# Ledger of designs, part 45: peptides against a protein of PDB entry 4GMN

Target 1, 375 residues: chain A of PDB entry 4GMN
Amino acid sequence: RYANITLLALVTLASIGTDFQETLVKGNQGSRESPISAADEEWNGFDDADGDAMDVDQKSSSGEDQEEDYEEIDVKEDDEDDDDDSITSEMQADMERVVGADGTDDGDLEDLPTLRELIQTAVPQLIRLSNLPIDSDESLTIQSHALSALNNISWTISCLEFANGENANIHNAWYPTAKKIWRKTILPILEADSADLKLATQVTSLAWAVARVLHGETPTDGNPHRKFISLYHSSKQQAGGNSNSIEEPEDPFQGLGVKCIGVVGSLAHDPAPIEVNREVGVFLVTLLRQSNNVPPAEIVEALNQLFDIYGDEELACDKEVFWKDGFLKHLEEFLPKMRTLTKGIDKRTQPELRTRADEALLNLGRFVQYKKKHA

## One batch from the design tools (peptide; aimed at target 1 C159 F253 E352 R356)

Design b2_p19_2_s2 (made by RFdiffusion4, then SolubleMPNN; from b2_p19_2, 10 letters changed)
Fold by OpenDDE base, seed 3:
Structure b2_p19_2_s2 (fold): chain B 375 residues (1-375), chain A 19 residues (1-19)
Amino acid sequence: as target 1 above (375 residues)
Amino acid sequence: MREEVQRQILERQKELAAK
């Protein structure tokens, strides 16, 4: 009984975290629909041009009228009003406030009661449940659901803009909690060195969401970037040996390799220690050099992380790592390979992967030109 | 050019934040 109630509560918190993310996405899309002024371009009609007649003839054949009486199966549209009442009216109102908050309201988390309760009440319990001793299948199930709920909440918060002091109230409330998730949930699971790829994928997804907010201020205790680089390499060795079809995730960007790259890239941002930045930068550039054996989605993510880390020439990592370790040459030499890779992705079967690869290729060309001008 | 690369990084960050 208590286990089932706890599991239901964890599933509900995970759903709430997803629905909250979807609402933020929809709200951010709605704000980009600036009304394209319907400029009254009178589309003057194209003229009459006459062109000619060709007649071609042919025949003939007669086959029989079998009137198969298609019984009109009156498919009652059961209007299943999927009352997807998953989003509480309070949560929707909190999201509308977060999305609609032009950065003028220094509103305390007092104005965001659902988000406050998620951060202050739910997340501390989820951290506790994710740290239970694994002694039963029930404790494994509870840990998995607690990690799922932490993941969804952390991803949702990581989708908020925090640049220029936007959402500073949410950032200030989340920041100590994100550090607690890192130290209490992520690091202990990574240190347990479990051969469980599912658990590794869950904790790495959570680590990416947390690191997208903390960046180079993520706790460096125990060199977590090296653990994720090790996990990346270990995951590639296991995938090559077992012909058990790990069902390639339908989304190529949901793979453990992409998640590892996203984590270590985020960890390497300023103000990360220069040695952490160097080790991550060398790892990412090495993936580009070995690109013939690397999934396209991982190449796209590695490029994106390199642009984000080294996009600012005023940062210490530009001089001490990017220029000093000769990264520009490797990026320039990779341009023709990236063009070939991107052209090899079928737009019909993998439209998202192709779009993101076309964008990453465009950005790589611009980034190389930018760096050459500021050399 | 710095501003253009930074703008594109920010636009991409906003696109990733809107996904």
Scores: peptide ipSAE 0.037, ipTM 0.605, DockQ to the pose 0.257
OpenDDE base, seeds 1, 2, 4, 5: peptide ipSAE 0.035, 0.034, 0.032, 0.034; ipTM 0.594, 0.595, 0.575, 0.600; seed 5 fails the geometry check

Design b2_p19_2_s3 (made by RFdiffusion4, then SolubleMPNN; from b2_p19_2, 9 letters changed)
Fold by OpenDDE base, seed 2:
Structure b2_p19_2_s3 (fold): chain B 375 residues (1-375), chain A 19 residues (1-19)
Amino acid sequence: as target 1 above (375 residues)
Amino acid sequence: MLEEVRKQILELQKELARK
């Protein structure tokens, strides 16, 4: 009886976290696309003002309009307006305040009561539930639901802009809580070295969401980057043996491999220790060198992480890792492989993967050119 | 929403206090 109440509460908190994310996305869709696309900002490099306009002569080839008579299959979209009234007017009002918040220096979440209660009251309970001794299938179920709720809340917050002091009140409220999730939930689960791939996927998803806000300020205790690299390799060994029963997620970007790359990439950002940055950078570059056996989505994520980590030449990791370890050569040698990989993705069957691969290919070309100018 | 969040938190707190 009590277990069912706890589970219902956890499912409700996980739903609220999802609905909050959807409301953020809808509120921000007035300005930008999906929370997955917020990582897909074209790496514009450093604005070197010397843009010599190469006139690319657009030869207008007038291709003849073959009117292929597409029979309008009148798919009656039954607009089942499932008014899933789950998005309360209070959430929408909190989101409108987050988007409209001029930088009021008062680091208090007074104007964001729902978000305040999630961070200050819900998350500390979810952390406690995720740390209960696993003595039964019930305790394992409670842990899984607590991790799901923490994941949804953490992902939602990681979709907020924190650059240039934006949302500083939310960042300041979340930051100590994010560190607490890392130390009390993520690290203990990673240290337990469970063979449970589901639990590993849940904790890795949560770790990515948390690391997307903490970056190189993520606690380095026990070298968590090595644990995620080890988990990456272990996941590949398991997939190769039992071809039957690991339902690869339908979304190629929801794979454990992608999540491991996203975590370790985020952990390697400044001000991460140079040795952590080096180990992650070598891992990512090694994936590109071994690309024949790496899923395309993992290559896309590994490239994006490399651009974000090494895009700034003022950072110590540029000189101490990127240039010292010769990463530019490996990226340049990967360009023709990336072109082949991207062209091999069918736009009809995998449109998102193709788009993100086309963008990552474009950014790789720009990044290699930028680094060659600044050598 | 806040009332439901508070209700769920109170139920979680009651469960944690019983274990």
Scores: peptide ipSAE 0.025, ipTM 0.671, DockQ to the pose 0.022
OpenDDE base, seeds 1, 3, 4, 5: peptide ipSAE 0.015, 0.012, 0.024, 0.017; ipTM 0.483, 0.524, 0.664, 0.559

Design b2_p19_2_s4 (made by RFdiffusion4, then SolubleMPNN; from b2_p19_2, 8 letters changed)
Fold by OpenDDE base, seed 2:
Structure b2_p19_2_s4 (fold): chain B 375 residues (1-375), chain A 19 residues (1-19)
Amino acid sequence: as target 1 above (375 residues)
Amino acid sequence: MLEENRKRLLERQRELAAK
């Protein structure tokens, strides 16, 4: 009984964490669709007259009536109105406030009651549940659901804009909680050295979401970047050895390899220690050099992480790592390989992967050109 | 544009709540 109630509550919190993001995205879109009032600028039509009448001729061809009797397959649109009424009016109102806050209102979390309760009440319980001793399949299930809920909440918050002081109230409330998730949930699971790839994938997904907000301020205790690099390599060895197809997730971007790259990339951002940045940068560049044996989605993520880490020339990592370790040469040498890789992705079967690869290729060309200009 | 596409793709890193 208590376990089922706990599981239901965890599923509900994971759902709320998901739906909360949809309301964010819809709110952010709605604020941009403020109708540009059609200012009636009377563009006075320029009059110019010349009327030349070219006489395009009539040709009449008569071709025949073939009546092919396509049977109307009555595809019942089961309008499964999945009235996923899970979005509370309070959650929607909180999201509208987050979106509508022009940067002048020091919007207290007092005005965001749902988000406040998620951060202050729910997340501490989820952290507790994710740290229960695993002594049964029930405790493992509770941990998994607690991780899922933490993942969804953390991803949602990580999709907020925090640049230029936007959502500073949310950032300030989340930041200590994110550090707590890292120290109390992520690190202990990583230290347990579990052979469970499902658990590893869940914790790595959560770690990525958390690290996207904390960046280089993510706690460096125990060198977590090396653990995720090791996990990356271990996952590749297991996939190669067991002919039991661990079904690669249908989405190439849901793979543990991509998630590992995302985590370590995020951990390497300023103000990360230069040695952490270097180890991650070398890892990412090494993936590009070994690209023949690396899934395209991982290459795309590795490129995006390299652009984000080394895009700013004012950062210490630009001089001390990017230029010093000769990363530009490796990126230049990778350009023709990336073109081949991108062209090898079928647009019909993998449209998203192709689009992201085309974008990453474009950005790689621009990035190389930028770095050459600023050399 | 690139950042928005990245956000949408990061959104898929969420675990679907087990219905």
Scores: peptide ipSAE 0.078, ipTM 0.783, DockQ to the pose 0.184
OpenDDE base, seeds 1, 3, 4, 5: peptide ipSAE 0.074, 0.073, 0.072, 0.065; ipTM 0.782, 0.780, 0.782, 0.779

Design b2_p19_3 (made by RFdiffusion4)
Pose (drawn by RFdiffusion4):
Structure b2_p19_3 (pose): chain A 285 residues (1-30, 108-237, 251-375), chain P 19 residues (1-19)
Amino acid sequence: RYANITLLALVTLASIGTDFQETLVKGNQGDLEDLPTLRELIQTAVPQLIRLSNLPIDSDESLTIQSHALSALNNISWTISCLEFANGENANIHNAWYPTAKKIWRKTILPILEADSADLKLATQVTSLAWAVARVLHGETPTDGNPHRKFISLYHSSKQDPFQGLGVKCIGVVGSLAHDPAPIEVNREVGVFLVTLLRQSNNVPPAEIVEALNQLFDIYGDEELACDKEVFWKDGFLKHLEEFLPKMRTLTKGIDKRTQPELRTRADEALLNLGRFVQYKKKHA
Amino acid sequence: SRNERIADRAFYKNRMNAL
């Protein structure tokens, strides 16, 4: 039963996690009662995956169960975070997911992050999941072990397809949990790291530059948020952004549109947004 | 805020690339 009974179930649940994304797209061309697949994924499939993700690991075989359990959590969490939840959008699905997303963080991402050592493959798996969960949580994400510090250290240390880089994952997840209404100091650290990435953009991979710019735009684009005054202005983030604008233009043109297109067109949007961003705030004390 | 849409679209593109 081993090869069939356990591993097959996980790989299939993970595939179900992947393919539900097509239901969302095709459904558009035409209390989760209307979405039983999603309802069953959250209420039934996910609790068992959190359990499996937790348990040792005493043996290599259970080292694979954990990995497969993390793959399924990852695919589900990713697909769900592909929904628009800003404003009142998709509120029914948001309430069904948010507490569970908190559980996945507390019971899965956090204990694994507690024991620093040793894997890169596993470190990559947890950050991918944590990035997916934090895209929904948006600074409501728990601040317990000061996880942003750990993901920040993971970025620099793992320094030794452009958008699949682990570094991109570290920028995204730390950037996502630093949105309002996060602890203002947690925001200060994450914001400082994201800006430092630009000041020292001399060696940062272009994809990590685009993610850092998107995360910053995503965080400090609202003057009513305490962190816009308490951090963005108090620490003068504006100067580095104005200084980075020329540096950003050359690196963008340094990207072969023909080899490969996506990064180029995505970087063009970031410089475009970067310019518009430097103006909007320049207009605000 | 509505500024979340910038990152959300980028995040979605990353998911499509992963596939």

Design b2_p19_3_s1 (made by RFdiffusion4, then SolubleMPNN; from b2_p19_3, 15 letters changed)
Fold by OpenDDE base, seed 5:
Structure b2_p19_3_s1 (fold): chain B 375 residues (1-375), chain A 19 residues (1-19)
Amino acid sequence: as target 1 above (375 residues)
Amino acid sequence: SENRKFFDKLARQRYQLSL
């Protein structure tokens, strides 16, 4: 009885986090993200809807107009108008204020009451629930739902602009809470060394969302970057055995490998310790060197992380790691491999992966040219 | 530099909703 009420409350908190994300995405005129349809669906990343693909005006010639007769698949809209008014008018008003307001620097959320209660009241309870002793299937289920709710909330907040002092009130309110999630939820689960890949995937998704806000200010206690690198390698050893699940074509960006890369990439940003940055940078460059045995989505994520970490020549990691460890040569040697990899992705079967790979290839060329000019 | 602003913009476009 108490377990079912707790589970319902946790599902509701996970849905609130997703509904906030969906409302934020709908507020962005460029975003054609598919609605996260299920209340039980964990949001695990942002779909790059605003890819301003610079039209490279390749005047390639006259391919003939084959009128492919698109059979209208009559998708019966089962109008189950379950008006689950999960998005309260107060949540909508808070989201509109987050999108439109000059934030105050004090971390006060007086004008954002729903977000305030989410951060100040709900998240501390979710942290508590995620730390319960696992002694039953019910306690494991409660932990999973608490992690899902923390994931969806943390992802949603990580999609806000915090550069140039934007949303500074939200950032200042979230920052100490994000550090608590890291120290109280993420680190203890990573230290428990569980063979549960589902739990490892869930905590890694949460860790990525948290690290996308904290970056190099993420607590370095216990060298978490090495734990995620170890988890990456362990996940590859286990995946070699279960070739027989005809699981539906999982989103290639939802894989534990991509999530591990996203976490360690985010952890390596300034002001991360130079040794943490080096270990992550060497890991990412090593994936590019081993690209024949690495999923394309992990290569795309590893490239993106390398661009974000080393895109600023004024940072200490540019001189002390990028140039000192000779990363430019590895990126240059990878360019022809990336062209082959990208061309090998079928646009019809994997359109998103192809688009993100085409972008990453373009950016790799630009990044190499930039670094050569600033050598 | 113009290039720094370009990667900062790419990082934002790739991970942040351009509000």
Scores: peptide ipSAE 0.031, ipTM 0.716, DockQ to the pose 0.160
OpenDDE base, seeds 1, 2, 3, 4: peptide ipSAE 0.027, 0.025, 0.027, 0.029; ipTM 0.687, 0.670, 0.687, 0.694; seeds 2, 4 fail the geometry check

Design b2_p19_3_s2 (made by RFdiffusion4, then SolubleMPNN; from b2_p19_3, 14 letters changed)
Fold by OpenDDE base, seed 3:
Structure b2_p19_3_s2 (fold): chain B 375 residues (1-375), chain A 19 residues (1-19)
Amino acid sequence: as target 1 above (375 residues)
Amino acid sequence: SDNRKFFDKLARKRYELSL
């Protein structure tokens, strides 16, 4: 009984985090669609080329129409509007405020009571549940659901804009909690060195969500970037040995390798120690050099992380790592390989992966040109 | 930063839905 109620509450918290994320993303997209003025590109009419229709005579084979009288079972769709009222009117009001509010710097989530209770009450309990002694299948299930709920909440918050002091109240409330998730949930699981790839995937997803907010201010205790680099390499070795292909996630961007790259890339941002930045930068550039054996989604993520880390010439990592370690040469040498890789992705079977690869290729060309101009 | 002129900052929606 108590276990089922706890599981239901954890599933509900995970759903809440998902629905909150979807609402925030829809709200942020609606505000940034400045109507691209449809430039009236005059559709120059396609000329009427007279191509001769050849009359191919294919023959009439008379297959007998067995009218099998399929009785239309009128399945009355009882639209049981399962109003999964999982989103309370208070949560909807908090979502609308987060999408609409120029976040006042007052640090008090008084105007966001549901988000306040999620951060101050729910997340501390989820951290506790994720750190239970694993001594039963029940404790494993509770840990998995607690990690799922923490993941969804952390991803949702990581989708908020915090640049220029936007959502500063939410950032200020989340920042100490994000550090607590890192130190109390993520690091202990990474230190346990479990061979459980499911647990590793869950903790790495959570780590990426947390690191997308903390960036280079993510706690460096125990060199977590090296643990995620090690996990990346270990995951590649395990996938090659077991003929139980863990079904590659239908989304190439949900793979453990992509998540590891996303974490370590986020950890390497300013003000990360130059040594951490260097080790991550060398790892990412090494993936590009070894691209023949790297999934396209991981290459796309590695490029994106390199652009985000080394985009700013005013940062110490530009001079001390990017230029000093000769990264521009490796990026320039990778341009032809990226063109080949991107062209090899079928637009029909993998439209998202192709779009993201075309964008990363475009940005790689622009990045190389930018860096050559600022050399 | 002038870097915004060179890169299309994709709103890279990266999230994991709990199934």
Scores: peptide ipSAE 0.028, ipTM 0.663, DockQ to the pose 0.279
OpenDDE base, seeds 1, 2, 4, 5: peptide ipSAE 0.023, 0.024, 0.025, 0.025; ipTM 0.664, 0.658, 0.656, 0.668; seed 5 fails the geometry check

Design b2_p19_3_s3 (made by RFdiffusion4, then SolubleMPNN; from b2_p19_3, 15 letters changed)
Fold by OpenDDE base, seed 2:
Structure b2_p19_3_s3 (fold): chain B 375 residues (1-375), chain A 19 residues (1-19)
Amino acid sequence: as target 1 above (375 residues)
Amino acid sequence: SENRKFFDKLARERYQRSL
């Protein structure tokens, strides 16, 4: 009984986290619709010509329509009003406020009661549930659902703009909670060194969402970047050996390899230790050098992470890692390979992968040109 | 400065599509 109520509450929290994310994405898209200035092109009416009405007198042949009485099977569309009651009016009102708020810097969420309750009440319980001793299939199920809910909430919050002090109240409220998720949920699961690739995928997805907000301020205790690099390599070795391919997710960007790259890339941002940055940077550049054996989605993510890590010439990692370790040469040598890789992706079967690869290729060319001007 | 803002914008746009 209590387990089922807890499970239902976790499923509901995971749903709310997904719907909150969708609502954020829709709200942020609505702000990006630049009003297409309807240029009032005065359609000057073309006045012209007298089209002669040819009176083609097609004779009515009276065919006897046999009314075959097709019994209209009244398929009651059971409007299963799937009242996807997941989006509360309060959650929608919080979303409208997040998009419009000149955020206060104090971390007060007074105007965001649903988000406040998610961060302050729900997340601490989810952290607790993710840390329960695993002694049964029920405890594994509870952990999986707690990780799913934490993932969805963490991803949703990671979609908010925090650059230039935007949403500073939400950032300040989330930041200590994100560190708790990292220390209490992510690190203990990574230290357990479980052979469960499903659990590893869930925790890596959560780690990516958390690291997208914390970046280089993510706790470095136990060198988590090396654990995710190890997990990346271990996942590739297992996929090569057992013909029971864990179903690669239908979406190439949901793969464990992509998630590992996303985590370690995020961990390598300033103010990460230069040694952490170097180990991650060398890992990412090595994937590009070995690109013949790397899935295209992982190459796209590795490029994106390299642009984000090394896009700022004022950062210590630019001088101490990017230039010192000769990364520009490797990126230049990769340009023709990336063009070939991108052209090899079928637009019909993999339209998203092709679009993201075309974007990453364009950005690689721009990035190489940028770095050459600032050499 | 402008190129940093460009990559920061690209980072944001890439992540909004990965959700």
Scores: peptide ipSAE 0.038, ipTM 0.752, DockQ to the pose 0.279
OpenDDE base, seeds 1, 3, 4, 5: peptide ipSAE 0.036, 0.037, 0.040, 0.037; ipTM 0.748, 0.751, 0.762, 0.755; seeds 3, 4 fail the geometry check

Design b2_p19_3_s4 (made by RFdiffusion4, then SolubleMPNN; from b2_p19_3, 14 letters changed)
Fold by OpenDDE base, seed 4:
Structure b2_p19_3_s4 (fold): chain B 375 residues (1-375), chain A 19 residues (1-19)
Amino acid sequence: as target 1 above (375 residues)
Amino acid sequence: SDNRLFFDRLARERYRLSL
């Protein structure tokens, strides 16, 4: 009884995080129905779904499957739906206010009561639930749902523009909570060295969402970047050993490898310690050198992270890592390989991967030219 | 200068909704 109520509340909180995202996406993108998948799905990133209409080939397979007359047990689902509509309406109104706010009027979190309660009341409970002792399948399920809810909320908040002091009120409210998620949820799970790839994927997705806001200000205690690099390598070894298809996620960008790259890339931004930046930069450049054995989506993410980390010549990491460790040479040597890789992606079967690879290739050419002028 | 602003913008455009 209490378990089912707790699970329902966690599903509702995960749904809440998704509905906030949907409202933000609808507010910024005119009415492109990107199907944000069902409220029970863990949001793992932005789909730039340019929805080219898939032709619904109606293959009429006339299978004569037998009518087994199972008696319709009329379970009256009591319409508990009324309480969900009220919360969604207030949440939608809060997100519409966030989207409609000209980034100069940092409205107080007093004007965002639902978002305030989400950050100040719900997230601290989710952190508590994600840290329960795992002693049963029920406690494992509670942890998983708490991680999914934290993931969806953290991703949604990471969609907000915080540059130039935009949404500074939300940033300031989220920042200490994001650090609390990192220290209390992410680090303990990473330190437990669990062989559970599902849990590792969930915590890595959450870590990426959190690190997209905290960047180089993410706590460096315990060298978490090395844990994610180790997880990346371990995931590749495990996938190679089981000829049972770990169903590669239908989306190449939802893979644990991409998530690990996204986390460590985000952790390496200024003001990260130069040694953390170096270890991450060397890892990313090493993926490019080994590109024949690396999924294209991981190469795209690794390139994007390298551009984001080393795009600023005024940062200490440019001189102390990028130039000192000779990264320009590796990027220049990778440029012809990236052209081959990108051309090898079928636009018809993997349109998104091809688009992101074409963009990353263009940006790699621009980045190499930029760095050559500023050498 | 101009290319830096382009990469900073790309990072934002890929992963942030411009409100």
Scores: peptide ipSAE 0.032, ipTM 0.690, DockQ to the pose 0.157
OpenDDE base, seeds 1, 2, 3, 5: peptide ipSAE 0.023, 0.030, 0.022, 0.031; ipTM 0.682, 0.685, 0.688, 0.687; seeds 1, 3 fail the geometry check

Design b2_p19_4 (made by RFdiffusion4)
Pose (drawn by RFdiffusion4):
Structure b2_p19_4 (pose): chain A 285 residues (1-30, 108-237, 251-375), chain P 19 residues (1-19)
Amino acid sequence: RYANITLLALVTLASIGTDFQETLVKGNQGDLEDLPTLRELIQTAVPQLIRLSNLPIDSDESLTIQSHALSALNNISWTISCLEFANGENANIHNAWYPTAKKIWRKTILPILEADSADLKLATQVTSLAWAVARVLHGETPTDGNPHRKFISLYHSSKQDPFQGLGVKCIGVVGSLAHDPAPIEVNREVGVFLVTLLRQSNNVPPAEIVEALNQLFDIYGDEELACDKEVFWKDGFLKHLEEFLPKMRTLTKGIDKRTQPELRTRADEALLNLGRFVQYKKKHA
Amino acid sequence: SFLDENKITKSRASQHFQD
């Protein structure tokens, strides 16, 4: 039963995680009662995956179970984070998911992040999941082991398809958990790291530049948030952004529209937003 | 706010799927 009984169940649950995304798209061209697949994924499929993700690992075979269990959690978390939850959007699904997303973080992402060593493949898997979870949690994400510091160190150390880089994952997840209402110091560190990436953009892959700019726009674009005054202004983030604007223009034009298009058009939007961003705040003390 | 006036582009979830 081994090859069929366990691994097949996980790979299939993960595929179900992937393909539910198509239900969301096709459903639009036309208490999760209306979404039984999603209901069963969250209430039933996910609790077992958290269990499997936790357990040793005493042997290589269970090393594969953990990996597959992480794949399924990843696919589900990612597809769910493809929904719009800003404002009151999709509130029914948000309440069904949010506590579970907290559990995945506390019971899965965090213990694994506790033992630094050793894998790159596994380090890549946890960051991908943590990025998916934090996209929903938005600074409501737990601040316990100061995880942002670990993901920050993971970025620099793993320095030794542009958007699948692990570095992009480190930027996204740390950037997502630093939104309001996060601890103002956690925000300061993450914001400093994201801005430092620009000051030293001399060697940062273009995709990581685009993600850093999107994360910053996403965080400091509301003057009512304590971190806009407490960090953005207190530390003068505005100067680095004004200084980076010329540097950002040349790197964007450095990208071959024809090889490959997506990064180029994505970077064009970031410079566009970068310019608009430098104006809006320039107008605010 | 800046976010009410401007769209912020985000990474696609499909780019990060695993087998």

